# Ledger of designs, part 4: peptides against a protein of PDB entry 5JXT

Target 1, 319 residues: chain A of PDB entry 5JXT
Amino acid sequence: SLLPKKEINVYIGMSEMQVKWYQKILEKDIDAVNGAGGKRESKTRLLNIVMQLRKCCNHPYLFEGAEPGPPYTTDEHLIYNAGKMVVLDKLLKRIQKQGSRVLIFSQMSRLLDILEDYCVFRGYKYCRIDGSTAHEDRIAAIDEYNKPGSDKFIFLLTTRAGGLGINLTTADIVILYDSDWNPQADLQAMDRAHRIGQTKQVVVYRFVTDNAIEEKVLERAAQKLRLDQLVIQQGRAQVAAKAAANKDELLSMIQHGAEKVFQTKGAFGTMAEKGSQLDDDDIDAILQAGETRTKELNARYEKLGIDDLQKFTSESAYE

## One batch from the design tools (peptide; made by RFdiffusion4, then SolubleMPNN)

Design b1_p8_3_s4 (from b1_p8_3, 5 letters changed)
Fold by OpenDDE base, seed 1:
Parts: sequence; C-alpha cells; structure tokens
Structure b1_p8_3_s4 (fold): chain B 319 residues (1-319), chain A 8 residues (1-8)
Amino acid sequence: as target 1 above (319 residues)
Amino acid sequence: SRAPRYLE
C-alpha cells in the first residue's frame, strides 16, 4: 500500500538582501501599503505588490540591480542572498546523503533558471520541465529522470507543467519552493511522486518565508483546501465559487509582517543568527519548528465550518 | 562575462 505523504511547512527567514528589497517594494508603493489610496487604489496595483513581494521571497536576483556585478558570477552569493536557497542547499545535501531523489516545484520559471545555475554550481545533475518545454522534450526529460540507475538527482518543474498527469514515483522528496494560490495545483504536483508505483515514504517540504506575505498565501490556500473538502463532503457545489481576494484582504496580506520588516536591520530569524553558516542541527530545528507550526495551522482550519471558511475567499493571482 | 540573471 502507498504510505501517506508527510507534509512539512519550512518557515525560512529572509536574508539581509531580501529584507532590503522587501522594504524597497513596500516603500515604492507606501501609500497603497498604508491603505491611503482608499477607493482610488486599484486591485491590480495591490496584486502587483503581492507579486513583487512573492518574487522577493523567492530570490532578490529576480529584480533589476539586485545581483552583484559586473562581473556577474555564479558563486556562494547566489545562495546566501536568499533564505530559501540557504535552506535548500543544506537540505539537498541531506536528501542526497539519504539516497533520496527530489522534485523541486516553483511557480516561476525565472526561479528555475536560478536553480539550474545553482545545480551546475553544486554539481547536481538535473532535469527541467516548464510551460515552454515541448511535448517531446518533456517525455525525454521524464524518461531520463525515471530510467533505472538514472544519475539525475533533481527534477526542476514549474507547478503547472508538473501538474499534467506525469509519473515521477522514482522521486520520494518533493520541495515546493513556493506555493500556488490554488492548493489543488500543489496537491497535483505532490501526486507526481505520491502515487501508485511509489515504494518510499514521500516527504513534502513547503518553503514559506516567515513574517512575510507567503504566510498569508499559505493560510489562504489552507482555508480554500478545507472549504473545498467540506463542499465536496456536504454536496454544496455552489459554495466552490472562486471568490476573488478583495482589496482589504490583499492589503492585509501586504501589511502582514511589514512593520517588522521596516524595523529589521539585517536578516530575519535563523538567517540573522547563522546566515549561510546553518549546520545540520539548525536544519533539524527549522524542520521541527515547521512540523509543529504545520500541525497548528491544520488544526486551526479543521475546526472551522463552511460559513467561517467562506469569509476569506481567494482568487489565484495567476488566474 | 555573463549577463545578470534578471536579463536572461
């Protein structure tokens, strides 16, 4: 029988560079962030801020003028300038040492480009599929990854491209580098490894930038998933209406952690204490704290009824 | 020299 998958949210502090860029994004639209625009503030402007903040949580080099240079190099700066990369770098070493193979999902193909550079820099052999990958090349990449004795350790996928019914049961670890606004897209991604033919315990690591917008994206996705489950169980098909995030919800998401970000000098949390010098004990502490917070988050939404879950309905920023 | 990753 297929073992139940283990899901762990991994809460990660921002690097110093991410904090600076997160501040810069908020400051650029400070009137919108403070709600001073009122009815004049467009939903589109708030959605744009949300997207920039999510990019910052992924990697600061997704912005013009963030990457150090010229000369532009592939070096340790690619890792230490993004909290998620610092944790990923340590986690991948552990995963490889355990004889596991890993799927890494992101919403952003531009982040996969950074992850390719990282894989080359660390000497990790990988496959890649995104939305631009031709059908034949997709089949070839899947076959190359799944072949007996494949030397490919990592599969890099966009969440949507990976959702297309493919079998990747030769991997037992799934990293969601970022989350989809639609929790079903992330479930579909996990189900590439967690399906018939899997022989190992599947573990899913969901990276979440701590004290940032990604916590609110996660909360909203968890709420939507619970609502969808209850609607199916109760036969209330009408409740599944994709209610768009209203302006006030988007504003609340943008404001989450913003004050603490403005007050922060340097990095956040474990990134402030250890930075790129995270050891195996620091990773164990992050994973243990993440497992606790994951249980608490799930327990919060499991107690809510349909009517309580409906008060905060979300559109995907990608719909 | 490579371009910055933002431009790739």
Scores: peptide ipSAE 0.487, ipTM 0.927, DockQ to the pose 0.254; fails the geometry check
Fold by OpenDDE base, seed 4:
Structure b1_p8_3_s4 (fold): chain B 319 residues (1-319), chain A 8 residues (1-8)
Amino acid sequence: as target 1 above (319 residues)
Amino acid sequence: SRAPRYLE
């Protein structure tokens, strides 16, 4: 029988470089961040800020002029300048030692380009599929990954491209490097490994930048997922959960953690204390804290009714 | 490869 998947949110501090870039993004549009634009502030401007903050949470080298050089090198700086890369690097070593195989999903093809260079740098054999991958090349990559005795450890996928009905049950670990605005896209991605033909316990690690916009992206996704479940259970017409955040929701998401980011001169959390020198005990502590916060997050939304879940309030997350 | 990021 298929074992239930284990899902763990992994809360990760920003590197010093991420904090500096996060501050610069907020400062560039400080009037919009402070809500001073009022009714005149465009939803498009807020969406652009949100997208830049999400890019920063993934990797600062997604910005022009962020990567140190020339010369441009593939070295340890690719890892230590992004909190998610530091955790990923340690986690992948553990996963490999366990004899597991891993799917890594992202919304950003440009992040997969960084992850390819990382895989080459660490000597990890990989496959890649994104939205630009030709149908024939997609089939070939899937077959190469799934073949008996495949030496491919990692599959790099964009969440949407990986969601397209493929079978990847030869992997037992799923890393969501970032989250989709639609929680169903992430579910469809993890269900490439968690389906008929899987013989192992599937574990899903969802990376979330702590004290940043991604925490609010996660909360919104969890709220929407619970709402969708309740609507299905009650047989009510799909209350079209307003798929797009309103201006006030976007502003609240942008403001989340911004004050602490402005006050911070270095990295956040375990990244401030250990940086790239995370050991196995630090990873165990991060995973245990993540498991606790995941249970708390789920328990919060399980108590809410449909009417409460229709209101994205930052307060309903803290009550 | 991240090289395409420098061409944008």
Scores: peptide ipSAE 0.086, ipTM 0.726, DockQ to the pose 0.094
Fold by OpenDDE base, seed 5:
Structure b1_p8_3_s4 (fold): chain B 319 residues (1-319), chain A 8 residues (1-8)
Amino acid sequence: as target 1 above (319 residues)
Amino acid sequence: SRAPRYLE
């Protein structure tokens, strides 16, 4: 019998470099961030800010001129300049030691480029698929990864490219490095490992930058997922959840944690305390805290009806 | 080959 998947949101503090770039993104469009543009503020401008903040949460090197150099090197700076990379680096060591194999999903092919360089730097053997990967190369990569006794530890995938019906049950760990706005895309990604033929407990780690826009992306995705479930159960298929956030929702998402980001000198949370020196106990603490917050998040949305789930609840922005 | 990270 297929074991139920275990899903854990892993809440990760920003590095010092991420905080600086996050501040810079907000400052560049401060009038839009403060809602001073009123009705004239374009939804496109807010969507651009959201996209830049999500890039920052993933890795600051997604911005031009962010990487230190010349010379440009692949070294420890690739890891310590992004909170998600610090946690990923420790988590992958544990996963490998346990004899597990891992799928890493992102929305951003450019993040996969960083992860490829990281894999090479750490000596991790990997496969890659994104939206530009030719059909034949996709088949070859899947077959190489799934081969009995494959030495490929990591599969790097864009969520959309990896969602397309492939079987990756030879992996038992799924890392969602970022989240899709559509929770169904993330579920489809998880279902590459969590399906018939899986013999292990599938564990899904969803990376979420703490005190940043990604918490609101996660909340919105969880809300939508619950709404989609209730709509299916009630046969109310016509309740098309307005898939696109409105301007006020986008503004609320941009503002979440912004004040604390502006007040912060250095990194956030465990990244401020330990940085790249995270040990196994620190990882256990992060995972345990994440498991608790995941249960709390799920419990919040399980209590809501369809009408409540159709409203963007800003209440969680102040806790 | 390493993909160039900075192709915007």
Scores: peptide ipSAE 0.108, ipTM 0.731, DockQ to the pose 0.153
Fold by OpenDDE base, seed 3:
Structure b1_p8_3_s4 (fold): chain B 319 residues (1-319), chain A 8 residues (1-8)
Amino acid sequence: as target 1 above (319 residues)
Amino acid sequence: SRAPRYLE
């Protein structure tokens, strides 16, 4: 029988470089961040800020002129300049030692470009699929990954491209490097490994930048998922229409953790204490804390009714 | 690869 998947949110501090770039993004549009634009502020401007902050949470090298060089090298700086890469690097080493195989999903093909260079640097054999991958090349990559005795350890996928009904049950670990605004897209990604034909316990690690916009992206996704479930159960088809965040919701998401980011001179959390020198105990502590916070997040939304779940409130984190 | 970013 297929075992239930284990899902763990992995809360990761920003590197010093991410903090500096996160500050720079907020400062560039400080009037919009402070809500000074009021009703005149465009939703498009707020969405642009959200997208830049999400890029920062993934990797600072997603910005022009962020990567140190010339010369441009593939080296340890690719890892230590992004909190998610530091954690990923340690997790992948553990996963490989356990004889597991891993799917890594991102919303950003440009993040997959960084992960390819990382895979080459660490000597990890990989496959890749994104939205630009030709149909024939997609089939070839899937077949190469799934073949008996495949030496491919990692499959790199964009969440949307990986969501297209493919079977990857030869992997047992799923890493969501970032989250989709639609929780169903992430579920569809997990279902590539968590499907009929899987023989192992599927474990899903969802990376979430701590004290940043990604916590609010996750909360909104969890809220939407619970709402979608309740709407289906109650037969209330009309409720599904409020899919897009309003201006006030976007502003609240942008403001989340911004003050603490401005006050921070170095890295956040375990990244400030250990930097790239995380050991196995540090990883276990991060995973344990993540498992606790995941249970708390789920328990919060399980108690809410449809009417509560239709309101995005910043304060719903404290009740 | 991220290399195309260095060719711009």
Scores: peptide ipSAE 0.135, ipTM 0.749, DockQ to the pose 0.095

Design b1_p8_4_s1 (from b1_p8_4, 5 letters changed)
Fold by OpenDDE base, seed 3:
Structure b1_p8_4_s1 (fold): chain B 319 residues (1-319), chain A 8 residues (1-8)
Amino acid sequence: as target 1 above (319 residues)
Amino acid sequence: MVTPKYLL
């Protein structure tokens, strides 16, 4: 029988380098971040800030002049300069040791390029599919991953490319390295492993940068998912949830945690205390805290009606 | 010119 999937949000502090780049992104557009543009501020400008902050949460090397070099060589700096990579590096060692196989999803093909360099550096055998992968190469990658006795440990996918109805039930772990604005895209990604033919407990780890825009991306996605469920249950097809955030919603998402980021010298949370020296106990503490916060987040939205779920409640960084 | 990796 197919076991229910276990979903855990993994809340991860920024590295020192991520904090420095997050500050620079906010400072560059400080008038927009402070709402000084008012009604004249373009939605496009706010969306651009959101995209830069999400890039920073994923990896600082997604920016010009962030990668140390020349020479541009893969080394431990690829890991310690991003909080998500530090946690990923420890988690993958555990996942491999337990005889599991893992799907890693991202919205960003350029992050998959970083993850390829990481896989090569750690000696992890992998497959890759993104939006640019030819149909024949997709089939070949899926077949190579799914073959009996495959030595491919990791499958790297863009969330949208992985959403295309493929079967990857030979993996039992799913890592969402980032979140889609549409929670259905992430569910479709999970359903590649969590499908008929799966014999193991599927576990989904959703990486979320703590005290950053990604918490608000996650909250918005959870709110939308609950709204979509209630609309289906009530037969109210007319409540097409406004698929796109408004300006005030985007502004509040940008402001979330910004004050604390400006005050921070160094890294956040466990990244400040341990950096790249996370042990197995630190990972267990992160996963336990994440499981608690995941239950709290779900319980928050389960109690809300349709009318409440239509209101984006934004905590500003100044409340 | 050494092009930085991973630029969008």
Scores: peptide ipSAE 0.183, ipTM 0.726, DockQ to the pose 0.174
Fold by OpenDDE base, seed 2:
Structure b1_p8_4_s1 (fold): chain B 319 residues (1-319), chain A 8 residues (1-8)
Amino acid sequence: as target 1 above (319 residues)
Amino acid sequence: MVTPKYLL
């Protein structure tokens, strides 16, 4: 029988460089961030801010003038300048040592370009599929990854490209490097490894930048998933929440952790304490804390009714 | 100028 997948949110502090770029993004649109635009602030502008903040949470080199150079080199700076890369680098060593194989999903093809350079730098053999990958090249990459005795350790995928019904049951670890606004897209990605033919316990690590926009993306996705489940169970199909965040929801998401980011001179959390020199105990502590917070998050939404789940509870970032 | 790979 297929074992239930284990899902763990991995809460990761920003690097010093990410904090500096996150501050710059907020400062550039400070009037919109403070809600000073009121009813005149366009939903499009707020969505653009959210997208820049999500880029920052993924990697600062997604911005012009962020990569150190010239000369532009692939080196340890590719890792230590992004909290998710620091945790990924340690986690992949553990996964490889266990004889596991890993799918890494992102919303951003340009982040996969960074992950390719990282794979080359660390000597990890990989496959890649994104939204631009031709159908024939997609088949070839899947077959190369799934072949008996494949030396490919990592499969890099965009979440959308991974959603297309493919079987990747030769992997037992899934890393969601970022989250989709639609929790069903992430579930569809996980179900590439968690499918008939899987013989191992599938473990899903969801990376979440702590004290940032990504916590609110995750919370909204969890809320929506629970609402969708309850609507199906209660036969209330007409009450399905509008999939798109409103302006006030987007503003609350942008404001989440913004004050603490402005007050921070360095990195966050374990990234401030250890930087890129996380040990195995630091990783175990991050995973244990993540497992606890994951249970708490699930328990929060499991207790809510349909009417409560339709209300976006913005905890005021100013309480 | 080599445009940084990730800006394309």
Scores: peptide ipSAE 0.146, ipTM 0.698, DockQ to the pose 0.167
Fold by OpenDDE base, seed 1:
Structure b1_p8_4_s1 (fold): chain B 319 residues (1-319), chain A 8 residues (1-8)
Amino acid sequence: as target 1 above (319 residues)
Amino acid sequence: MVTPKYLL
């Protein structure tokens, strides 16, 4: 019998460099962030801010002039300048020692380029598939990863490219480096490892930048997933159509944690205390805190009815 | 100019 998957949200503080870039993104459009544009503020502008903030949460080197150089060299700076990379670097060492194999999913092919450079730098053997990968090369990469005795530890995938019905049951760990706005895309990604033919306990780690836009992306995805489940159960087909965030919802999401980001000198949370010097106990504490917050998040949305799940609950941007 | 590797 297939074991139930374990899903854990891993809440990760921003590095000092991420805080500086997050501040810079907000400052560039401060009038829009403060809601001063009112009815004149375009939904497109707010969506662009959200996309830049999500890029920052992934890695600051996704911005022009962020990478140190020339010369552009891969070194420890690739890791310590992004909170998710610091946690990933420690977590992958643990996963490898356990004799596990890992799928890493992202929405951003350019983040996979960073992860390739990281894999080479750490000596991790990997496969890659994204939206540009030819059909034949995709089959070859899957077969190379799945072959008996494969030396490929990591599979790097864009979430959408991984959603194409492929079998990767030779991996037992899934890392969602970022989240899709559609929770079904992330479920489809998990189902590459969590399906018939899996012999191990599948564990899913969802990386979430703490005190940032990604918490609100996660909350909205959890809300939508619960709504979709209730609509299917109750036969209310008409309800599913309101999935697109309005301007006020997008503004509330952008404002979440923004004040704390502006007040912060340096990094956030465990990244401020330890930075790249995270030990195994720090990782265990992050995973335990994440497991607690994951249960709390799920329990919040499980109690809500369809009519409540249709309302964007703006928890205050200041709580 | 060497464009940074990760720029779109």
Scores: peptide ipSAE 0.175, ipTM 0.702, DockQ to the pose 0.185
Fold by OpenDDE base, seed 4:
Parts: structure tokens; sequence; C-alpha cells
Structure b1_p8_4_s1 (fold): chain B 319 residues (1-319), chain A 8 residues (1-8)
């Protein structure tokens, strides 16, 4: 029988470099961040800020002039300059020692380019599929990964490309490096490993930058998923879940944690305390805290009715 | 200018 998947949100502090770039993004558009543009502020401008903040949460090298150089070389700086990479690097070492195999999903093909350089630097054998991968090359990559006795440890995928009907049940660990705005895309990605033919317990790690825009992306995705479930259960097909955030929702998401980010000199959370020197006990503490916050997040949305779930309120997550 | 490898 297929075991239920275990899902854990992994809440990760920003590195010092991420805090600096996050501040710079907010400062560049400070009038929009403060809501001073009012009704005249374009939805496009707010969406661009959200996109830049999400890039920062993933990796600062997604920005021009962030990568140290010349010369441009792959080294430990690729890891310590991004909180998610620090946690990923420790988690992958543990997963490999357990004899597990890993799917890593992202929304950003350019983040997969960083993860390829990381895999080469650490000596991890990998496969890759994104939106640009030819059909024949996709088949070849899947077959090479799924081959009995395959030496490929990691599969790198864009969430949308990896969601398309493929079987990857030879992996038992799924890392969502970022979240899709549509929770169904992430579920479809998980279902590549969590399917008939899986023999192991599937574990899903969802990376979430703490005290940043990604917490609000996660909350919105969880709210949408619960709303979609209740609409199906109640037969209320007319409840058009407003898929697109309004201006006030986008502004609230941008403002979330912004004050604390401006007050911060250096890194956040466990990244401030230990930086790249996380040990196995720090990873266990992060995973345990994440498991607790995941249960709390789910319990908040499970109690809400359809009418409450139609209101994106930042406050309904703190009461 | 060396175009950074990871620019979107």
Amino acid sequence: as target 1 above (319 residues)
Amino acid sequence: MVTPKYLL
C-alpha cells in the first residue's frame, strides 16, 4: 500500500547578503511599499516587487552584480550567501547517507542553473528538466534517473515541467525549493514521487524564507487549497476563488516582515546564530520547528468556512 | 561587462 506523504514546511532565515538585497529591493520602491501610491499604484509595479522579493528569497545571485567576481568561480560563497542553500547542503548530505533519492523543484529555471553549479561543486550526480528541455532529452533524463542501479542522486525540475505526467517513484524525497502560487502545481510535482510504484515513505520538504514574502505566498496557497477542497465537497462550483491577488493583498504581502528586515543588521534566525556552520542538531531543530508551524498553519485553515477563506486577511493567520 | 551567469 502507498504510505501517506509527510509534508514539512522548513522555515529558513535569510543570509546577510539576502537581507541586504531584500532591503535594497524595498528601498528602490519605498513609496509603493509604504502605500503612498494609493489607488494610482499599478498592480504591475507591486507584482514586480513581489517577483524581486521572491528571487531574493531563493538566491541573491539572481541579481546583476550580486555574484562575487571577477573571476566568477563556484565556491562555498554559492552556499553561505543563501539561507535555503545552507539548509539544502546539510539536508542533502543526510538524505544521501540514508540511501534516499531526491527531486528538487523550483519555479525558476535560473535557480536550477545555480543548483547545477552546486551539484557539480559537491560532486552530486543529477538529471535536469525544465520548460526548454526537448521531448527526447526529457525521456532520456527520466530513463537515466529511473534506471535500476542509477548513480543519479538528484533530479532538478521546474515545477511546471516536472508536473507533466512523468513517473519518478524511484525518488522518495521531494524538496520544493520555492512554492507555486497555485498549490495544485506543487501537489502535481509531489505526485511524481508519491504514486503507485513507490515503495518508501515519501517526505516533502517545502522551503519557506521566514519573516519574508514567502510566508504570505505559503499562507495564500494553503488558503486557496482549503477553499478548493471545500468548494468541491459542498458542490459550490460558483465560488470563483479569485486566483489573482488584488493590490491591497499584494501590498500586505510586500509589507510582511519589511520593518524587521530594515531593522536587521546581518542575517536572520538560525542564519544569524550559526551561518553556514549548521550542524545536525540545528537541522533537527529547524525540522521540528517546521513540523510544529506546519501543523499550526493547517489547523488555522481547517477551522475556516468558505466565507472566511474568501477574505485574504494577514490577521486570520495570527489569531 | 561580464553578464552574471544567473540573470533572469
Scores: peptide ipSAE 0.140, ipTM 0.689, DockQ to the pose 0.109

Design b1_p8_4_s2 (from b1_p8_4, 6 letters changed)
Fold by OpenDDE base, seed 5:
Structure b1_p8_4_s2 (fold): chain B 319 residues (1-319), chain A 8 residues (1-8)
Amino acid sequence: as target 1 above (319 residues)
Amino acid sequence: MVTPRYLL
């Protein structure tokens, strides 16, 4: 029988470089961030801010002029300049030592390009699929990864390209490096490993930048998923969850953690304390804290009705 | 190592 998947949100502090870039993004559009644009502020401008903040949470080298160079060389700076890469680097060593194989999903093909450089730098054998991968090359990559005795440890996928019906049950670990706005896209990605033919316990690690926009992206995705479940259960087809955030929701998401980011000198949380020097005990503590916060997050949304889940208010989760 | 992202 297929074992239930374990899902753990892994809450990760920003590196010093991420904090500096996050501040610069907020400062560039400070009037929009403070809501001073009011009714005149375009939804497009707020969506652009959200996209830049999500890029920052993934890796600062997604911005022009962020990477040190020329010369552009891959080294430890590729890892220590992004909190998610620091945790990924330690977690992959553990996963490999356990004899597991891993799918890594992202929304951003340009992040997969950074992850390819990382794989080459660490000597990890990998496959890649994104939205530009030809059908024949996609089949070849899947077959190469799934073959008996495959030496490919990592599969790099864009969430949407990886979601399309493929079987990857030869992997037992899934890393969601970022989250889709549609929680069903992430579920479809997980279901590539968590399917008939899987013999191991599937574990899903969802990376979430702590005190940043990604906590609100996660909350919104969890609300939508619970709403979709309740609508299906109640047969209420008319509760089309407004697929797109309104301006006030986007503004609230952008403002989340912004004050603390402006007050912070250096890195956040475990990245401030240990940085790239995270040990196995620090990883265990991050995973245990993540498991606790994941249970608490799920328990908040399980108590909410349809009418409560339609209100995107951060306050209604604490009453 | 030269960064492959800048060789493409």
Scores: peptide ipSAE 0.346, ipTM 0.911, DockQ to the pose 0.441
Fold by OpenDDE base, seed 1:
Structure b1_p8_4_s2 (fold): chain B 319 residues (1-319), chain A 8 residues (1-8)
Amino acid sequence: as target 1 above (319 residues)
Amino acid sequence: MVTPRYLL
């Protein structure tokens, strides 16, 4: 029988560069962030702020003029300037030593470009699929990854491109580098490894920037998933998943952790204490704290009824 | 080393 997947949220502090860029994004639209725009503030403007904050949580080099250069060089700065890259770099070394193979999912093809540079820099052999990958090239990449004795350690995928029913059961580790606003897209991504033909325990690491917008994206995704499950179980087909995040919900998400970000000089949490010098014990502490917070998060939503879960509605920021 | 993002 297929073993149940283990899912762990990995809560990661921002690097100093991420804090500076996160502050800059909030400051650029400070009137909107403070709610001073009132009825005049467009939902589109708030969605744009959410998207920029999510980019910052992924990597500051997703912004024009953030990367040091010219000349543009790949070096340790690609890693230490993003908290998720620092954790990824340590986690991949552990995964490789265990004889595991890994799928890395992101919403952002431009983040996969950064991850390709990282793979080349670290000497990791990889495959890639995104939304622009031709059907034939997609088949070839899957076959190259899945072949017996494949030297490909990593598969880089956009979450949506990975949703297309492909089989990647030759991987046992899944990293969600970011989360889809629709929890079903992330489940479909996990199901590329967690399906018939898997022989190992599948472990899913979901990266979440701590004290930032991504915690609220995760909370809303967890609420939606629980609501969808309860609607199916109760046969309440009329509980239309209520429409888009309202302006007040988007504003509350943008404001989450913003005050602490403005007060912070340097990096956050383990990134402030250790930065790129994270050791194996620091990673174990992050994973253990993440496992605890994951159980607590799930336990909060498991206790809620349909009516309580319906107070918060999510559209995908990409719908 | 020129990496994939700079090979264009």
Scores: peptide ipSAE 0.129, ipTM 0.779, DockQ to the pose 0.272
Fold by OpenDDE base, seed 4:
Structure b1_p8_4_s2 (fold): chain B 319 residues (1-319), chain A 8 residues (1-8)
Amino acid sequence: as target 1 above (319 residues)
Amino acid sequence: MVTPRYLL
């Protein structure tokens, strides 16, 4: 029988470089961040800020002029300048030692380009599929990954491209490097490994930058998923969960953790204490804290009815 | 090693 998947949110502090870039993004549009634009503030401007903050949470080298160089080299700086890369680097070593194989999903093809450079630098054999990959090349990459005795450890996928009906049951670990605004896209990605033909316990690690925009992206996704489940269970017509965040929701998301980011002179959390020197005990502590916070997050939304979830803002989750 | 991201 297929075992139920285990899902763990992995809460990760920003590196010093991420904090610096996160501050710069907020400062560039400080009037919009403070809500001073009022009714005149463009929803497009707020969406652009959200997208820059999400890029920062993924990797600072997604910004022009952020990467050290010229010459541009792949080195340890590719890891230590992004909290998610520091955790990924340690987690992949553990996964490999366990004889597991891993799918890594992102929303950003340009982050997959960074992950390719990382795979080459660490000597990890990989496959890649994104939105631009030709149909024949997709089939070839899937077949190469799934073949008996494949030496391919990692599959790099964009969440939407990897969601399209493929079977990757030869992997047992899923890393969501970032989250889709639609939680169903992430579920469809997980279901590439968590499907008929899987023989192992599937474990899903969802990376979430702590004290940043991504916590609010996660909360919104969890709220939407619970609402969708309750609507299906009650046989009610799909309450069109307002697919797009309003201006006030976007502003609240941008403001989340911003004050603490401005007060911070270095990295956050375990990244401030250990940086790139994370050991196996630090990873176990991060995973255990993540498992606890994941249970708390789920328990918060499980108690809510449809009417509560429709009115429930990310602010009312902390009251 | 020069990163492939800047060789394209």
Scores: peptide ipSAE 0.145, ipTM 0.794, DockQ to the pose 0.411
Fold by OpenDDE base, seed 3:
Order: sequence, then C-alpha cells, then structure tokens
Structure b1_p8_4_s2 (fold): chain B 319 residues (1-319), chain A 8 residues (1-8)
Amino acid sequence: as target 1 above (319 residues)
Amino acid sequence: MVTPRYLL
C-alpha cells in the first residue's frame, strides 16, 4: 500500500550575501516598498520586486554581477552564499548515505543551471528536465533515471515540466527548492514520486527562506489550497479563488521582514551562528523546528471558513 | 572547476 507522504517546511536563514542583495532590491524601489506610490503604483512593478526578492531567496548568483569573477569557477562559494544551498548540501549527503534518491523542483530554470554546477562540483550524477527539454530527451532522461540500478542520484526539474504526468516512483525524497503561487503545481510535482508503484515512505522538504517574501508566498499557497478544498466540498462553483494577489497583498508580502533585513548585519538564524559549518545536529534542529511550524501553519488554515480564506491579510500571521 | 554555466 502507498504510505502517506510526510511534508516538512524547512525554514532557512539568508546568508550574508543574500541579506546584502535583499537590502539592495528593497532600497532600489524604496518608495514602492513603503507604499508611497499609492494608487499610481503599477501591479507590474510590485510583481517585479516580488520576483527579484524570490530570486534572492533562491540564490544571489541569479543577479548579474553577483558571482565572484573573472575567472568564473565553481567552488564552495556557490554553496555558502545561499542559505538553501548550505542546507541542501547537508541534506543530500544524508539522503545519499541512507540509499534514497531525490527529485529537486524549482520554478526557475536558471536555478537548475546553478544546481547542475553544484552536482558536477559534488560529483552527484543527475538528470534534468525543464520547459525547453525536447519530448524525446525528456523520455530518455526519465528512462535513464528510472532504470533498475540507475546511478543517477538527483533529478532536477522545473515544477511545471515535472507536473506533466511522468512517473518518478524510483525516488522517495522530494525537495521543493521554491514554492509555486499555485499549491496544485507543487502537489502535482510531489505526485511524481508519491504514486502507485512507490515502495518507500515519500518525504517532501519545502525550502522556505525565513524572515522573507517566501514565508508569505507559502502562507498564500496554504490559504489557497484550503480554499480550493472547501469550495470543492461545499459545491460552491462561484468562488473563483482570485488566482493573483492584488496590489495591497503584494505590498504586504514585500514589506514582510523588510525592517529586520535592513537592521541585520551578516546572516540570519543558524546561518549567522555557524555559516556553512552546519553539522548533523544543526540539520536535525532545523528539520524539527520546520516540522513544528508546518503543523502550526496547517492548523491555522484548517480552522478558517471560506469567507476568512477569501481575505488575504498580513495580520493572519499573528493569530 | 569549469561547470555547465561557464561552458557557454
């Protein structure tokens, strides 16, 4: 029988470099961040800020002129300059040692390019699929990954490309390196490993940058998922869940954690204390804290009705 | 090491 999947949000502090770039993104558009644009501020400008902040949460090398060089070389700097990479690097060592295989999903193909460089640098054998991958190459990559005795440890996928009905039940670990605005896209990604033919306990790690825009992306996705479930259960076809955030919602998301980011010199959380020198106990503490916060997040949205779930407010984080 | 992002 298929075991229920275990889902854990992994809350990760920004590296010092991420804090500096996050500050720079906010400062560049400070009037928009402070809401000074009012009704004149374009939704497109706010969406652009959100996308830049999400890039920063993923990796600072997604920005031009961020990567050290020339010469451009892959080294430990690829890892220590991004909190998610520090945690990923430790988790992958553990996952490999236990004889598991892993799917890594991202919204950003350019992040998969960084993860390819990382895989080569660590000597991890991998497959890749994104939105540009030809149909034949996609089938070949899936077959190579799924073959009995495959030496491919990692499968790198864009969430949307991985959503296309493929079977990857030869993996038992799923890492969502970032979250989709549509929680159904992430569920469809998890269902590549969590499907008929899976023989292991599927574990899903969702990476979330702590004290940043990604916490609000996650909250909005959890709210939408609960709303979609309640609408289906109540047969209320008329509740078109507003697919896109309004300007005030986007502004609130951009402002989340911004003050603390401006006050911070160095890194956040465990990244400030240990930097890239996380041990196994630090990883266990991060996972345990994440499991607790995941239960709290789910319990918050399980109590809300349809009318409450239709209101996205920043204040719902504190109740 | 030179990796895929630098092989362009």
Scores: peptide ipSAE 0.165, ipTM 0.801, DockQ to the pose 0.261

